Peptides against a protein of PDB entry 5ZKO. Designs and how they scored, part 81

Target 1, 44 residues: chain A of PDB entry 5ZKO
Amino acid sequence: SASNPRKFSEKIALQKQRQAEETAAFEEVMMDIGSTRLQAQKLR

## One batch from the design tools (peptide; made by RFdiffusion4, then SolubleMPNN)

Design b2_p26_2_s1 (from b2_p26_2, 17 letters changed)
Fold by OpenDDE base, seed 2:
Structure b2_p26_2_s1 (fold): chain B 44 residues (1-44), chain C 44 residues (1-44), chain A 26 residues (1-26)
Amino acid sequence: as target 1 above (44 residues)
Amino acid sequence: as target 1 above (44 residues)
Amino acid sequence: LVQQQIEQRKQEIAELEEKLKKEEEE
């Protein structure tokens, strides 16, 4: 049925959004780790 | 500061939870596609 | 580990897009 591809495309779009948010959250964590490491190196 | 490792571990734990939720959503989409395909095959 | 899972999600989305294309052709 023509409605099923539309529902799947919507679910895929939502999955892409979640992936982008996950990637952004990962990059933020990595930046925080990097900043902490840089600060620790400056204090030595 | 000793609080930073704890904050990072918490952020990583939240990231793993998000990944598990995304996996579950993916599996649901795959099941829906599989069910649609099975129905289409039954109607042929 | 998290980076590997991000790459897995990219592959899963690509597989979903391929399946969507096949369902649109039926």
Scores: peptide ipSAE 0.226, ipTM 0.671, DockQ to the pose 0.204
Fold by OpenDDE base, seed 4:
Structure b2_p26_2_s1 (fold): chain B 44 residues (1-44), chain C 44 residues (1-44), chain A 26 residues (1-26)
Amino acid sequence: as target 1 above (44 residues)
Amino acid sequence: as target 1 above (44 residues)
Amino acid sequence: LVQQQIEQRKQEIAELEEKLKKEEEE
C-alpha cells in the first residue's frame, strides 16, 4: 500500500532532523570544551 | 575548574541518552516496515 | 565515542533508506 512508504519516508525525515539536532548539540559541547581548554591554556 | 568537566560529562551523557532514544525510534520504524512487508507477503 | 554513535546513526538511516527504496521498487 503506497501510504506506508510515505509514512516511512516522513519518519526517516524526522530521524534525519533529530540526527542533525544531535550533531549540532555535539558540536556545541565540543566547542565549549575547546573554549574551556583554550581558556585554561591562556591562564597557564 | 572541576565543574566544567562535570557539566560536559552531563551534556555528553544527555546526548548519549538522546542517541539511544533516536535509535529506539529507528528500530520502531524498521519494525513497522518489516511488519508491513510481512503482511504484504501474507496477503499474496 | 559520541562521534562513533553519530556515524552509527548515519549508517542506520542509510539502511532505512535502502529498505524504503526496496519497498518502493516492489
Scores: peptide ipSAE 0.232, ipTM 0.671, DockQ to the pose 0.175; fails the geometry check
Fold by OpenDDE base, seed 1:
Structure b2_p26_2_s1 (fold): chain B 44 residues (1-44), chain C 44 residues (1-44), chain A 26 residues (1-26)
Amino acid sequence: as target 1 above (44 residues)
Amino acid sequence: as target 1 above (44 residues)
Amino acid sequence: LVQQQIEQRKQEIAELEEKLKKEEEE
């Protein structure tokens, strides 16, 4: 059934998209932590 | 402002939840590929 | 820890792509 590889490739593409979104969300969290840490250091 | 660490811990917890959901979706894709391969082998 | 989990998932996706390539060759 030659239609199965195409459905799997679509699922893999969705998984890559999810990973990219996860990476972006992680970078945003790290930026927020970094900015808060920098502000706390400036107040010392 | 002592309220910032609590918001960061919440963001990190949400990120860990997203990671668990991504892992579950990955395992589902792997199961679907494995089942299709097993079916193809049974038809040979 | 979170960055290590992201890197692990990159490896898992690469393994999926290799499996997909083997299925397209059959």
Scores: peptide ipSAE 0.226, ipTM 0.667, DockQ to the pose 0.173
Fold by OpenDDE base, seed 3:
Structure b2_p26_2_s1 (fold): chain B 44 residues (1-44), chain C 44 residues (1-44), chain A 26 residues (1-26)
Amino acid sequence: as target 1 above (44 residues)
Amino acid sequence: as target 1 above (44 residues)
Amino acid sequence: LVQQQIEQRKQEIAELEEKLKKEEEE
């Protein structure tokens, strides 16, 4: 039925948005770790 | 500073939880697609 | 590990998009 593909496409689009948010949160954590490591290295 | 690793581990743990929730949502979409296909096949 | 999981998720979405395309063609 032609009405189901549209609902699935909306769910997939929402899933892509969640993945983008997870990727951004991961990059933030990695940046925080990197900056902390750099600061520790400069203070040595 | 030893306090930062604990906060990073908490952020990573929270991200793994989000990933598990996203996997569950993905599996739900896949089940909905599969069930719709099965229903359409039974009504033919 | 987290980067590998993100890459797996990208592949899973691509598979969903392919399945959706096959259902639209029927």
Scores: peptide ipSAE 0.225, ipTM 0.667, DockQ to the pose 0.141

Design b2_p26_2_s2 (from b2_p26_2, 19 letters changed)
Fold by OpenDDE base, seed 1:
Structure b2_p26_2_s2 (fold): chain B 44 residues (1-44), chain C 44 residues (1-44), chain A 26 residues (1-26)
Amino acid sequence: as target 1 above (44 residues)
Amino acid sequence: as target 1 above (44 residues)
Amino acid sequence: MVLERIERRKQEIAELEEELKKKLEE
């Protein structure tokens, strides 16, 4: 049915949004890890 | 004792290695999801 | 799941680095 493609498109759009949010959160976490390491090195 | 710093250094090195592997696996999964979406869009 | 594991490992590494520093100051 023609409804399946629309629902699939919406699902893909939501999944793309979630993926972008997860990627941004991952990059933030990686930056925080890097900052923590740099701070630990400076305190040594 | 001087032996403790070495063991901790080895543990940190192993932790850093595992983190790099987890990062690479995450990036690979994200690329695979992206590829699968692109393929699904082309078949639509 | 992956992010939660990474955050946990971030904390574990920071704790290990602090502990290593303390051991090197002995």
Scores: peptide ipSAE 0.121, ipTM 0.504, DockQ to the pose 0.126
Fold by OpenDDE base, seed 5:
Structure b2_p26_2_s2 (fold): chain B 44 residues (1-44), chain C 44 residues (1-44), chain A 26 residues (1-26)
Amino acid sequence: as target 1 above (44 residues)
Amino acid sequence: as target 1 above (44 residues)
Amino acid sequence: MVLERIERRKQEIAELEEELKKKLEE
């Protein structure tokens, strides 16, 4: 059925979008951790 | 109070551990997405 | 928060991989 590939491609597109959102959230957390580490080093 | 630096260092250690776990989970997700993309390409 | 999102995505990816496997067996 020609409709199955289309529905699957839509699922893959949604997956890629959510991956990009997770990457951005991960990068934000990494930046926050980096900033916290820098602050901790300045207090030593 | 000498106890504050110790408690702070413990928080930093916990944060570093969580970051390592997040990094490992992120790398696993990225690998899985890569594999899924390759499989999706083979279906085309 | 981020780990929980990552684990949720891992589960969604595993489900998609299973769907792909079924399609490759057809």
Scores: peptide ipSAE 0.120, ipTM 0.512, DockQ to the pose 0.138; fails the geometry check
Fold by OpenDDE base, seed 3:
Structure b2_p26_2_s2 (fold): chain B 44 residues (1-44), chain C 44 residues (1-44), chain A 26 residues (1-26)
Amino acid sequence: as target 1 above (44 residues)
Amino acid sequence: as target 1 above (44 residues)
Amino acid sequence: MVLERIERRKQEIAELEEELKKKLEE
């Protein structure tokens, strides 16, 4: 079956790009959670 | 504005839970990417 | 939102791993 290695390498590159985007989104959520925690501590 | 400290504590607990779930899912994805990279190296 | 995207990425990676496995068996 003609699984073209070039198409596979392109797929891996796209997956790596999407991984970086998901990491950035995750870090943003973590910062938002961290900010919420800090605000809650200031109110105690 | 009636920011009830109890509601804040509950919000923090929910955010901590969400954080743990996101961390676990992120770690799983990172492991899968690691495995995929190792397999891709074996094919080169 | 982030979890849903992460789960979608996990599925896409698993499909790539299966494709790699098939190539290693050929």
Scores: peptide ipSAE 0.126, ipTM 0.522, DockQ to the pose 0.165
Fold by OpenDDE base, seed 2:
Structure b2_p26_2_s2 (fold): chain B 44 residues (1-44), chain C 44 residues (1-44), chain A 26 residues (1-26)
Amino acid sequence: as target 1 above (44 residues)
Amino acid sequence: as target 1 above (44 residues)
Amino acid sequence: MVLERIERRKQEIAELEEELKKKLEE
């Protein structure tokens, strides 16, 4: 099977980039949830 | 209106629990993706 | 999929916290 190691490496790099973007978006959402909870606690 | 603050507090607690479970599942998936990438790098 | 679900839950939790606040003020 024509192992295209270069194309495979590029595919892995793109997957790593996508994962980093998803992780950053997750961290942002989690920070917002944490902030919302802190605000709700301050208002109690 | 018969405010049931206890039941609402319980509902919030259940929602927070489910969020923690989804967070853990996300972290597990991200770890698996990371592991798969590391394995793919070792095979190159 | 996961992020969209978490964002929906973020909204649900915020709404529940606001509802709880209103009920504690009654």
Scores: peptide ipSAE 0.124, ipTM 0.510, DockQ to the pose 0.127

Design b2_p26_2_s3 (from b2_p26_2, 15 letters changed)
Fold by OpenDDE base, seed 4:
Structure b2_p26_2_s3 (fold): chain B 44 residues (1-44), chain C 44 residues (1-44), chain A 26 residues (1-26)
Amino acid sequence: as target 1 above (44 residues)
Amino acid sequence: as target 1 above (44 residues)
Amino acid sequence: MVQLRIEKRKQEIAELEKKLAEAEAE
């Protein structure tokens, strides 16, 4: 089927969005863990 | 709030699953683009 | 490990965007 550059651009945009969401979720998890560790350290 | 290691482990597991799914989706996109290029080359 | 994977995918997306731009310019 013919080159669908528009479809590729849409797929790339979706992948960029997913990557951003993945990064944000990872950072959230790491922040939560870090905060918990810091709190635990303060309670020692 | 108290250490919820179980909650963290669950969050990490879900994040790893998401990453695997997004990786698979990325590979699919790459394959589709590669296949389309190959098809376009064959049609020239 | 996760961050390295993210960075790798970021680079691959950027390469695809470059190739797309090249194809759109033809």
Scores: peptide ipSAE 0.222, ipTM 0.631, DockQ to the pose 0.190
Fold by OpenDDE base, seed 2:
Structure b2_p26_2_s3 (fold): chain B 44 residues (1-44), chain C 44 residues (1-44), chain A 26 residues (1-26)
Amino acid sequence: as target 1 above (44 residues)
Amino acid sequence: as target 1 above (44 residues)
Amino acid sequence: MVQLRIEKRKQEIAELEKKLAEAEAE
């Protein structure tokens, strides 16, 4: 069906959004770990 | 805080779940494209 | 590990975009 390419395009756009959200979530976790390590070093 | 490792592990587990959902969505798109190609070939 | 997975998914998205372009040309 001629509508399939549009549906695929929308699904690809959603995959790109999910990839960006996953990257942001990873960076947040890494920042939180880094902050915690810095705080632990200041308490020593 | 001693609770930080648990919070990090929970964030990592959530990220792994998100990855699995995104992989499933990717596989669905690939299957839809494959099915569309097969249908197009049958119509030629 | 996570960065390598992100790069793999980036390649998979590029492959999907290629397949989409092929499907639009049919």
Scores: peptide ipSAE 0.244, ipTM 0.660, DockQ to the pose 0.201; fails the geometry check
Fold by OpenDDE base, seed 5:
Structure b2_p26_2_s3 (fold): chain B 44 residues (1-44), chain C 44 residues (1-44), chain A 26 residues (1-26)
Amino acid sequence: as target 1 above (44 residues)
Amino acid sequence: as target 1 above (44 residues)
Amino acid sequence: MVQLRIEKRKQEIAELEKKLAEAEAE
């Protein structure tokens, strides 16, 4: 297919969105781990 | 349904899946740019 | 490790944007 710069720009925008979703998911995991550790420390 | 993995291992597995999907999308964009450039050079 | 991968992807996107600009100039 005739690959044009506009299609590339759309693909880059999608890549940035996916990166943001990956970052958010990572932050959620780290928050859950941190919260679990804090709870465990309070119960000791 | 929003897949809310209950276990950290499941959350990490989903994170790795997203990473793989994003890498594949990146490689596709790079291939398309490279192919377009090569075609343009051959037509000149 | 994941944070390093996120930073690597930021660099990869910047490289894509550069190559896009080069393709727009051709």
Scores: peptide ipSAE 0.234, ipTM 0.650, DockQ to the pose 0.157
Fold by OpenDDE base, seed 3:
Structure b2_p26_2_s3 (fold): chain B 44 residues (1-44), chain C 44 residues (1-44), chain A 26 residues (1-26)
Amino acid sequence: as target 1 above (44 residues)
Amino acid sequence: as target 1 above (44 residues)
Amino acid sequence: MVQLRIEKRKQEIAELEKKLAEAEAE
Protein backbone atom coordinates (compact mmCIF):
# COMPACT_ATOMS: atom_id res chain seq x y z
CA SER B 1 0.00 0.00 0.00
CA ALA B 2 1.60 3.25 -1.14
CA SER B 3 1.42 5.55 1.89
CA ASN B 4 0.96 9.13 0.68
CA PRO B 5 3.62 11.83 1.28
CA ARG B 6 1.41 13.47 3.93
CA LYS B 7 1.35 10.29 6.00
CA PHE B 8 5.11 9.95 5.66
CA SER B 9 5.65 13.57 6.73
CA GLU B 10 3.46 12.94 9.78
CA LYS B 11 5.48 9.83 10.65
CA ILE B 12 8.74 11.77 10.31
CA ALA B 13 7.41 14.59 12.50
CA LEU B 14 6.29 12.07 15.13
CA GLN B 15 9.71 10.37 15.11
CA LYS B 16 11.48 13.73 15.50
CA GLN B 17 9.22 14.56 18.44
CA ARG B 18 9.97 11.20 20.09
CA GLN B 19 13.71 11.73 19.65
CA ALA B 20 13.43 15.20 21.21
CA GLU B 21 11.48 13.78 24.17
CA GLU B 22 14.10 11.06 24.68
CA THR B 23 16.83 13.71 24.59
CA ALA B 24 14.99 15.81 27.19
CA ALA B 25 14.57 12.75 29.44
CA PHE B 26 18.30 12.01 29.14
CA GLU B 27 19.19 15.60 30.06
CA GLU B 28 16.92 15.35 33.12
CA VAL B 29 18.79 12.21 34.23
CA MET B 30 22.12 14.01 33.79
CA MET B 31 20.87 16.98 35.84
CA ASP B 32 19.75 14.63 38.63
CA ILE B 33 23.19 13.00 38.66
CA GLY B 34 24.88 16.41 38.84
CA SER B 35 22.63 17.56 41.68
CA THR B 36 23.20 14.32 43.60
CA ARG B 37 26.98 14.63 43.24
CA LEU B 38 26.94 18.21 44.49
CA GLN B 39 24.79 17.23 47.48
CA ALA B 40 27.12 14.33 48.30
CA GLN B 41 30.12 16.68 48.23
CA LYS B 42 28.40 19.10 50.64
CA LEU B 43 27.96 16.24 53.12
CA ARG B 44 31.73 15.68 53.28
CA SER C 1 17.10 10.02 48.78
CA ALA C 2 20.55 9.74 47.21
CA SER C 3 20.14 7.41 44.24
CA ASN C 4 23.31 5.35 43.85
CA PRO C 5 25.61 5.68 40.78
CA ARG C 6 24.63 2.18 39.61
CA LYS C 7 20.98 3.17 39.28
CA PHE C 8 21.93 6.30 37.38
CA SER C 9 24.21 4.33 35.04
CA GLU C 10 21.36 1.92 34.34
CA LYS C 11 19.02 4.83 33.57
CA ILE C 12 21.61 6.36 31.21
CA ALA C 13 22.14 3.03 29.44
CA LEU C 14 18.38 2.59 29.01
CA GLN C 15 18.01 6.13 27.61
CA LYS C 16 20.86 5.56 25.13
CA GLN C 17 19.21 2.32 24.00
CA ARG C 18 15.86 4.10 23.52
CA GLN C 19 17.54 6.83 21.47
CA ALA C 20 19.23 4.20 19.28
CA GLU C 21 15.89 2.42 18.77
CA GLU C 22 14.21 5.70 17.80
CA THR C 23 17.02 6.37 15.31
CA ALA C 24 16.58 2.91 13.78
CA ALA C 25 12.82 3.46 13.51
CA PHE C 26 13.44 6.77 11.75
CA GLU C 27 15.84 5.12 9.28
CA GLU C 28 13.21 2.46 8.56
CA VAL C 29 10.64 5.19 7.79
CA MET C 30 13.12 6.86 5.43
CA MET C 31 13.80 3.54 3.66
CA ASP C 32 10.05 2.98 3.24
CA ILE C 33 9.69 6.44 1.70
CA GLY C 34 12.57 5.71 -0.68
CA SER C 35 11.09 2.36 -1.72
CA THR C 36 7.63 3.90 -2.24
CA ARG C 37 9.10 6.65 -4.42
CA LEU C 38 10.98 4.10 -6.51
CA GLN C 39 7.82 2.04 -6.99
CA ALA C 40 5.84 5.12 -8.00
CA GLN C 41 8.50 6.00 -10.58
CA LYS C 42 8.31 2.49 -12.09
CA LEU C 43 4.55 2.93 -12.60
CA ARG C 44 5.12 5.98 -14.81
CA MET A 1 24.19 17.43 18.33
CA VAL A 2 23.01 15.44 21.39
CA GLN A 3 26.55 14.35 22.30
CA LEU A 4 27.78 17.96 22.21
CA ARG A 5 25.03 19.02 24.63
CA ILE A 6 25.86 16.10 26.92
CA GLU A 7 29.54 17.05 26.95
CA LYS A 8 28.66 20.68 27.68
CA ARG A 9 26.52 19.64 30.66
CA LYS A 10 29.27 17.34 31.95
CA GLN A 11 31.67 20.29 31.85
CA GLU A 12 29.17 22.49 33.72
CA ILE A 13 28.80 19.83 36.43
CA ALA A 14 32.58 19.48 36.75
CA GLU A 15 32.92 23.26 37.10
CA LEU A 16 30.25 23.33 39.82
CA GLU A 17 32.01 20.47 41.64
CA LYS A 18 35.27 22.44 41.49
CA LYS A 19 33.64 25.63 42.83
CA LEU A 20 32.06 23.66 45.66
CA ALA A 21 35.41 22.12 46.63
CA GLU A 22 37.01 25.59 46.61
CA ALA A 23 34.24 26.96 48.85
CA GLU A 24 34.66 24.06 51.30
CA ALA A 25 38.38 24.84 51.60
CA GLU A 26 37.68 28.41 52.85
Scores: peptide ipSAE 0.112, ipTM 0.532, DockQ to the pose 0.045

Design b2_p26_2_s4 (from b2_p26_2, 15 letters changed)
Fold by OpenDDE base, seed 2:
Structure b2_p26_2_s4 (fold): chain B 44 residues (1-44), chain C 44 residues (1-44), chain A 26 residues (1-26)
Amino acid sequence: as target 1 above (44 residues)
Amino acid sequence: as target 1 above (44 residues)
Amino acid sequence: LVQERIARRKQEIAELEKKLEEEKAA
């Protein structure tokens, strides 16, 4: 049905958003770990 | 700091939850597409 | 592991986009 492509495109857009959020969250965790390690090294 | 492992573990747990939600959403979209195709085939 | 998952998600989106194009052609 002609309505389906639009519905699916919206769902795909939502998946892309979720992927971006997952990537950002991962990068944040990695940055926090890296910063903690750097701080620990500075204190040694 | 002792607080960091807990903070990071919570963030990792949140990442796992997000992963599960993204997987479920992907499967839902695939099911909807499959159902549409099946319905179209039945009408032919 | 997380990077592999991210790569998988990119592939899943590509598969969905392929199916979307197939639906547009139908």
Scores: peptide ipSAE 0.302, ipTM 0.732, DockQ to the pose 0.203
Fold by OpenDDE base, seed 3:
Structure b2_p26_2_s4 (fold): chain B 44 residues (1-44), chain C 44 residues (1-44), chain A 26 residues (1-26)
Amino acid sequence: as target 1 above (44 residues)
Amino acid sequence: as target 1 above (44 residues)
Amino acid sequence: LVQERIARRKQEIAELEKKLEEEKAA
């Protein structure tokens, strides 16, 4: 059915969106870790 | 700060959860594709 | 493509876990 490819493409697009959100969340965590380390170094 | 490790661990746990959910969604899509192919074969 | 992305995300999580342990040791 010609509609099936559209359905799949939509699901794939949703998955890509979630991936982007996960990537952003990952980067946030990494930045927070970096900031914590920087603060610790300043206190030493 | 001693509270930071907990924050990070929580964020990592959420990321693992998202990964599992996305994997499940991927497998669902693949199964749907397989079903579509099977139906197409039966119609031939 | 999708499988490679999943694998990449697994690696990212592992890196976070590594950095978490490093932070605990600091």
Scores: peptide ipSAE 0.264, ipTM 0.677, DockQ to the pose 0.205
Fold by OpenDDE base, seed 4:
Structure b2_p26_2_s4 (fold): chain B 44 residues (1-44), chain C 44 residues (1-44), chain A 26 residues (1-26)
Amino acid sequence: as target 1 above (44 residues)
Amino acid sequence: as target 1 above (44 residues)
Amino acid sequence: LVQERIARRKQEIAELEKKLEEEKAA
């Protein structure tokens, strides 16, 4: 039915949002690790 | 600080949860597409 | 590993978009 493409489009948009959130969360973790390593290095 | 490993582990766990949710959503969309195509084929 | 997962998700989205276009063309 003609309503299916819209539903799929909405679900794809949601998937893109989740991907962006996942990427942001990953980058945050990497920044935290980097900051921790830098701090540890400075304290040596 | 010693709290960082725990924080990282929690964030990794959240990442795994997001991965599972994204996988489930992807599979749902694929099933919906498949069902639509099958239905369309049956109506031909 | 995480970068590989992100790349896989991008591929999954691309596949969904392809299927969406196929559905629109039907």
Scores: peptide ipSAE 0.300, ipTM 0.732, DockQ to the pose 0.205; fails the geometry check
Fold by OpenDDE base, seed 5:
Structure b2_p26_2_s4 (fold): chain B 44 residues (1-44), chain C 44 residues (1-44), chain A 26 residues (1-26)
Amino acid sequence: as target 1 above (44 residues)
Amino acid sequence: as target 1 above (44 residues)
Amino acid sequence: LVQERIARRKQEIAELEKKLEEEKAA
C-alpha cells in the first residue's frame, strides 16, 4: 500500500544520518589521537 | 597524559555500539520490506 | 576496519534504496 514506501524512505534517511554521525565521530577520534601523538613527539 | 587512552577507548566502544544499532535498524527495514511484499503477494 | 565498515554501510543503504524503488513500482 502507498504508505509503505514513505515509511521506508524515512528509515533510509535515518540510516544516512546515522552514517554521517558515525563518520564524524570517527574523524574526531582520529584527530584526537593524531594530536596526542604529535604533542608527545614534541615533548621528547 | 593518562586520561587520553581511556577517553579514546570509550569513544571506540561508542562506535561499536553505533555499529550494532545501525545493523539492527537495517535488518528491521529489510524485514518490513519483506513482510510488505509477502502480504501484497498473498492479496493478489 | 572502520573504513571498511563505513563502506559496508554505504552498500546497505544502496540496497535499501534499490528495494524502495522496487516497492514504489509494485
Scores: peptide ipSAE 0.299, ipTM 0.732, DockQ to the pose 0.204

Design b2_p26_3_s2
Fold by OpenDDE base, seed 5:
Structure b2_p26_3_s2 (fold): chain B 44 residues (1-44), chain C 44 residues (1-44), chain A 26 residues (1-26)
Amino acid sequence: as target 1 above (44 residues)
Amino acid sequence: as target 1 above (44 residues)
Amino acid sequence: AAEKRREYEKLAEQKRLKQMVAEEER
């Protein structure tokens, strides 16, 4: 079926949003790990 | 708080899985668009 | 076809801008 181009644009736009939300959550986890390691080094 | 290294590794693994699933879903949408365009060209 | 491409590009850019703002607020 010729999927309405509006439906494809909406799906792509939703996927791009989800990918960036997941990337931002990953970066936050990596920052928390880095901060925790730095704090543990300062307390030694 | 010193988050247990096991908790960080689990969070990273979960985020990598989610990113891979979202990438696969995006590729599927792009393939569907490509297939629909090719079919529309064959029917002309 | 060209109009739908422009609408898609505008929506994609708007989402990208919204994401950059949300990342800068962290």
Scores: peptide ipSAE 0.139, ipTM 0.590, DockQ to the pose 0.026
Fold by OpenDDE base, seed 2:
Structure b2_p26_3_s2 (fold): chain B 44 residues (1-44), chain C 44 residues (1-44), chain A 26 residues (1-26)
Amino acid sequence: as target 1 above (44 residues)
Amino acid sequence: as target 1 above (44 residues)
Amino acid sequence: AAEKRREYEKLAEQKRLKQMVAEEER
């Protein structure tokens, strides 16, 4: 099925959004790890 | 809530998996665009 | 050639806008 070029542009834009959301979630996890490590160091 | 370090490692692993899946989906879209372009050129 | 540039620019803008929205949802 010749996917309409406009549909490919839409697919690429959706994939870029998903990649940005996944990057955001990864950075949040890394910040939480960093903050938890700093708190654990302050309690020692 | 001090997220257990074992839970952080699991979160990172899940995020890496999701990022790999999203990258694979992006590459598939790009390959489909490439193949469609080549087909359109052959029909010309 | 000019039409392809406009399509490319629109695609780039759409990608940027979607990335911005995804970052604001944090």
Scores: peptide ipSAE 0.170, ipTM 0.602, DockQ to the pose 0.028
Fold by OpenDDE base, seed 4:
Structure b2_p26_3_s2 (fold): chain B 44 residues (1-44), chain C 44 residues (1-44), chain A 26 residues (1-26)
Amino acid sequence: as target 1 above (44 residues)
Amino acid sequence: as target 1 above (44 residues)
Amino acid sequence: AAEKRREYEKLAEQKRLKQMVAEEER
């Protein structure tokens, strides 16, 4: 049976949300690394 | 306290893994949509 | 066909909103 286009759209929505959340978490980690590195440089 | 660089490297590795897994899941969903759409076009 | 398009459009908008919320929760 043709998967309801609504279900595909919903799957794409969830995937895009998850990808955005994971990107956000990655950027947070990278900012924390950057800030920690900058602080360590200021203490030298 | 300076977050241990090992913990940052581990966090980055985990985030990259999650992003790759989510990308693969997205590609699977998009392929399923593409195949279903192509099948629906062939039946017309 | 028209109902499916409306559902796709609503879902595309809902996705955009969810992405903005996920970016604000940072």
Scores: peptide ipSAE 0.159, ipTM 0.598, DockQ to the pose 0.027; fails the geometry check
Fold by OpenDDE base, seed 3:
Structure b2_p26_3_s2 (fold): chain B 44 residues (1-44), chain C 44 residues (1-44), chain A 26 residues (1-26)
Amino acid sequence: as target 1 above (44 residues)
Amino acid sequence: as target 1 above (44 residues)
Amino acid sequence: AAEKRREYEKLAEQKRLKQMVAEEER
């Protein structure tokens, strides 16, 4: 649908937010893996 | 929570899928903007 | 083409700023 330029700007802003949140969630998963590995190393 | 390595692999796979979907949705929005601009140029 | 590149560059910068905010909210 030919959305209003304001609607395009809003869509772009929402997409950037989602991409940032997804990147943050991915980094959290990677931190949890790193912390788990560090804890496992301390228990050895 | 010390999640099972299988659960970490699954979480990483899901996050990669979500990031790819969000990138595709962004590319679609940019295509729609491009198409709208082209249509507006043809009507002039 | 040049407009799309400028929009992409502004996009990357705004994404970086939003990432910093999302990281701080953790």
Scores: peptide ipSAE 0.167, ipTM 0.610, DockQ to the pose 0.026; fails the geometry check

Design b2_p26_3_s3
Fold by OpenDDE base, seed 2:
Structure b2_p26_3_s3 (fold): chain B 44 residues (1-44), chain C 44 residues (1-44), chain A 26 residues (1-26)
Amino acid sequence: as target 1 above (44 residues)
Amino acid sequence: as target 1 above (44 residues)
Amino acid sequence: AAELAREKAKLAEQKKLKQLEAEEKA
């Protein structure tokens, strides 16, 4: 039974999506840190 | 109350770990695809 | 910005899935 190339391609596509979501989450964390730093600087 | 820089650093470290784990998972998927392709070629 | 990145990721995946479906029908 031929390994379904479509299933492999789907698996790769899903993994690429996950990586992009993790990148987005990382950017969000960095933005929150940056915003918090700016807020702390404003209060000083 | 000073934003705990240690907590920010921890958040970044955890996110970097997640990205590394996702990269490793992607590499595993690619290895499985490569191995399956080689096996299919051997059977032809 | 993170929401936009997630949306871009979803759109890219949908496009890729559509391409794979189109290649299957061809």
Scores: peptide ipSAE 0.218, ipTM 0.639, DockQ to the pose 0.028
Fold by OpenDDE base, seed 3:
Structure b2_p26_3_s3 (fold): chain B 44 residues (1-44), chain C 44 residues (1-44), chain A 26 residues (1-26)
Amino acid sequence: as target 1 above (44 residues)
Amino acid sequence: as target 1 above (44 residues)
Amino acid sequence: AAELAREKAKLAEQKKLKQLEAEEKA
């Protein structure tokens, strides 16, 4: 079988990791926005 | 209001673009796997 | 929290790669 399923599975695993890192970066941006809004409310 | 909603909206838009690019890269990997399997079947 | 999420993603990938290596040796 000329298909290298291990190499494909590894490629998929690496891509899934990248997607999880992008999701984490998005959550960080949303947390920064939330924290800035909360600080602005506290100073009022 | 010390919140810069324009800057936050721009940050969110850039992050959404990155997530869409990562999704497109994943779909490309899956297409390559599918094409390789189809070619292997055709050569049998 | 985002740093912890990135570290968790890295650990999950390493675990998956180790499983794939073990399955090939079996």
Scores: peptide ipSAE 0.215, ipTM 0.638, DockQ to the pose 0.026; fails the geometry check
Fold by OpenDDE base, seed 5:
Structure b2_p26_3_s3 (fold): chain B 44 residues (1-44), chain C 44 residues (1-44), chain A 26 residues (1-26)
Amino acid sequence: as target 1 above (44 residues)
Amino acid sequence: as target 1 above (44 residues)
Amino acid sequence: AAELAREKAKLAEQKKLKQLEAEEKA
């Protein structure tokens, strides 16, 4: 069919995966900040 | 200082930029779907 | 934890794609 819904659904699915990976990367950055703060507190 | 807040803030800012770019890419995909549907309706 | 989250995201998306393909064939 002219709308090729399968190809659009695939594009949306892949984009949702990318967004989830970017969220996971953000959580890693925040965890690194938290861990660094905790280590600094233990050394005081 | 042990926490290097400037470096952490930079990492967060870069990650927020990537998330915004991913959101814009998703909006483009959705716009392409909408445009294709509109074209299909005009040809009927 | 973030690496595990990325791996889970990839797996979930693969399952979603398989489901969409199955729905198209039905």
Scores: peptide ipSAE 0.215, ipTM 0.641, DockQ to the pose 0.027
Fold by OpenDDE base, seed 1:
Structure b2_p26_3_s3 (fold): chain B 44 residues (1-44), chain C 44 residues (1-44), chain A 26 residues (1-26)
Amino acid sequence: as target 1 above (44 residues)
Amino acid sequence: as target 1 above (44 residues)
Amino acid sequence: AAELAREKAKLAEQKKLKQLEAEEKA
């Protein structure tokens, strides 16, 4: 069956989107941790 | 509410796992492309 | 900020997919 480079490009594009979403989710987790630490320092 | 560092560590670990899974999925896509190209070369 | 980053990523991908579809029709 003929390789469809456009289908590969689509798969790569979708995968890059997913990785960007996972990176954003990681940044959110790190922000939550950082904010919590900062709040704890303010209460001391 | 008391910050639970263990919960933060768990969230980080889960996020690292998801990122690793996404990386593996990307590598699989790239392997498919590479394999297809190699097969096309063998048929020429 | 992370939510905005996700939305931007989705929008960028949709634009890329539309470009690939347009290249298919050309």
Scores: peptide ipSAE 0.217, ipTM 0.638, DockQ to the pose 0.031

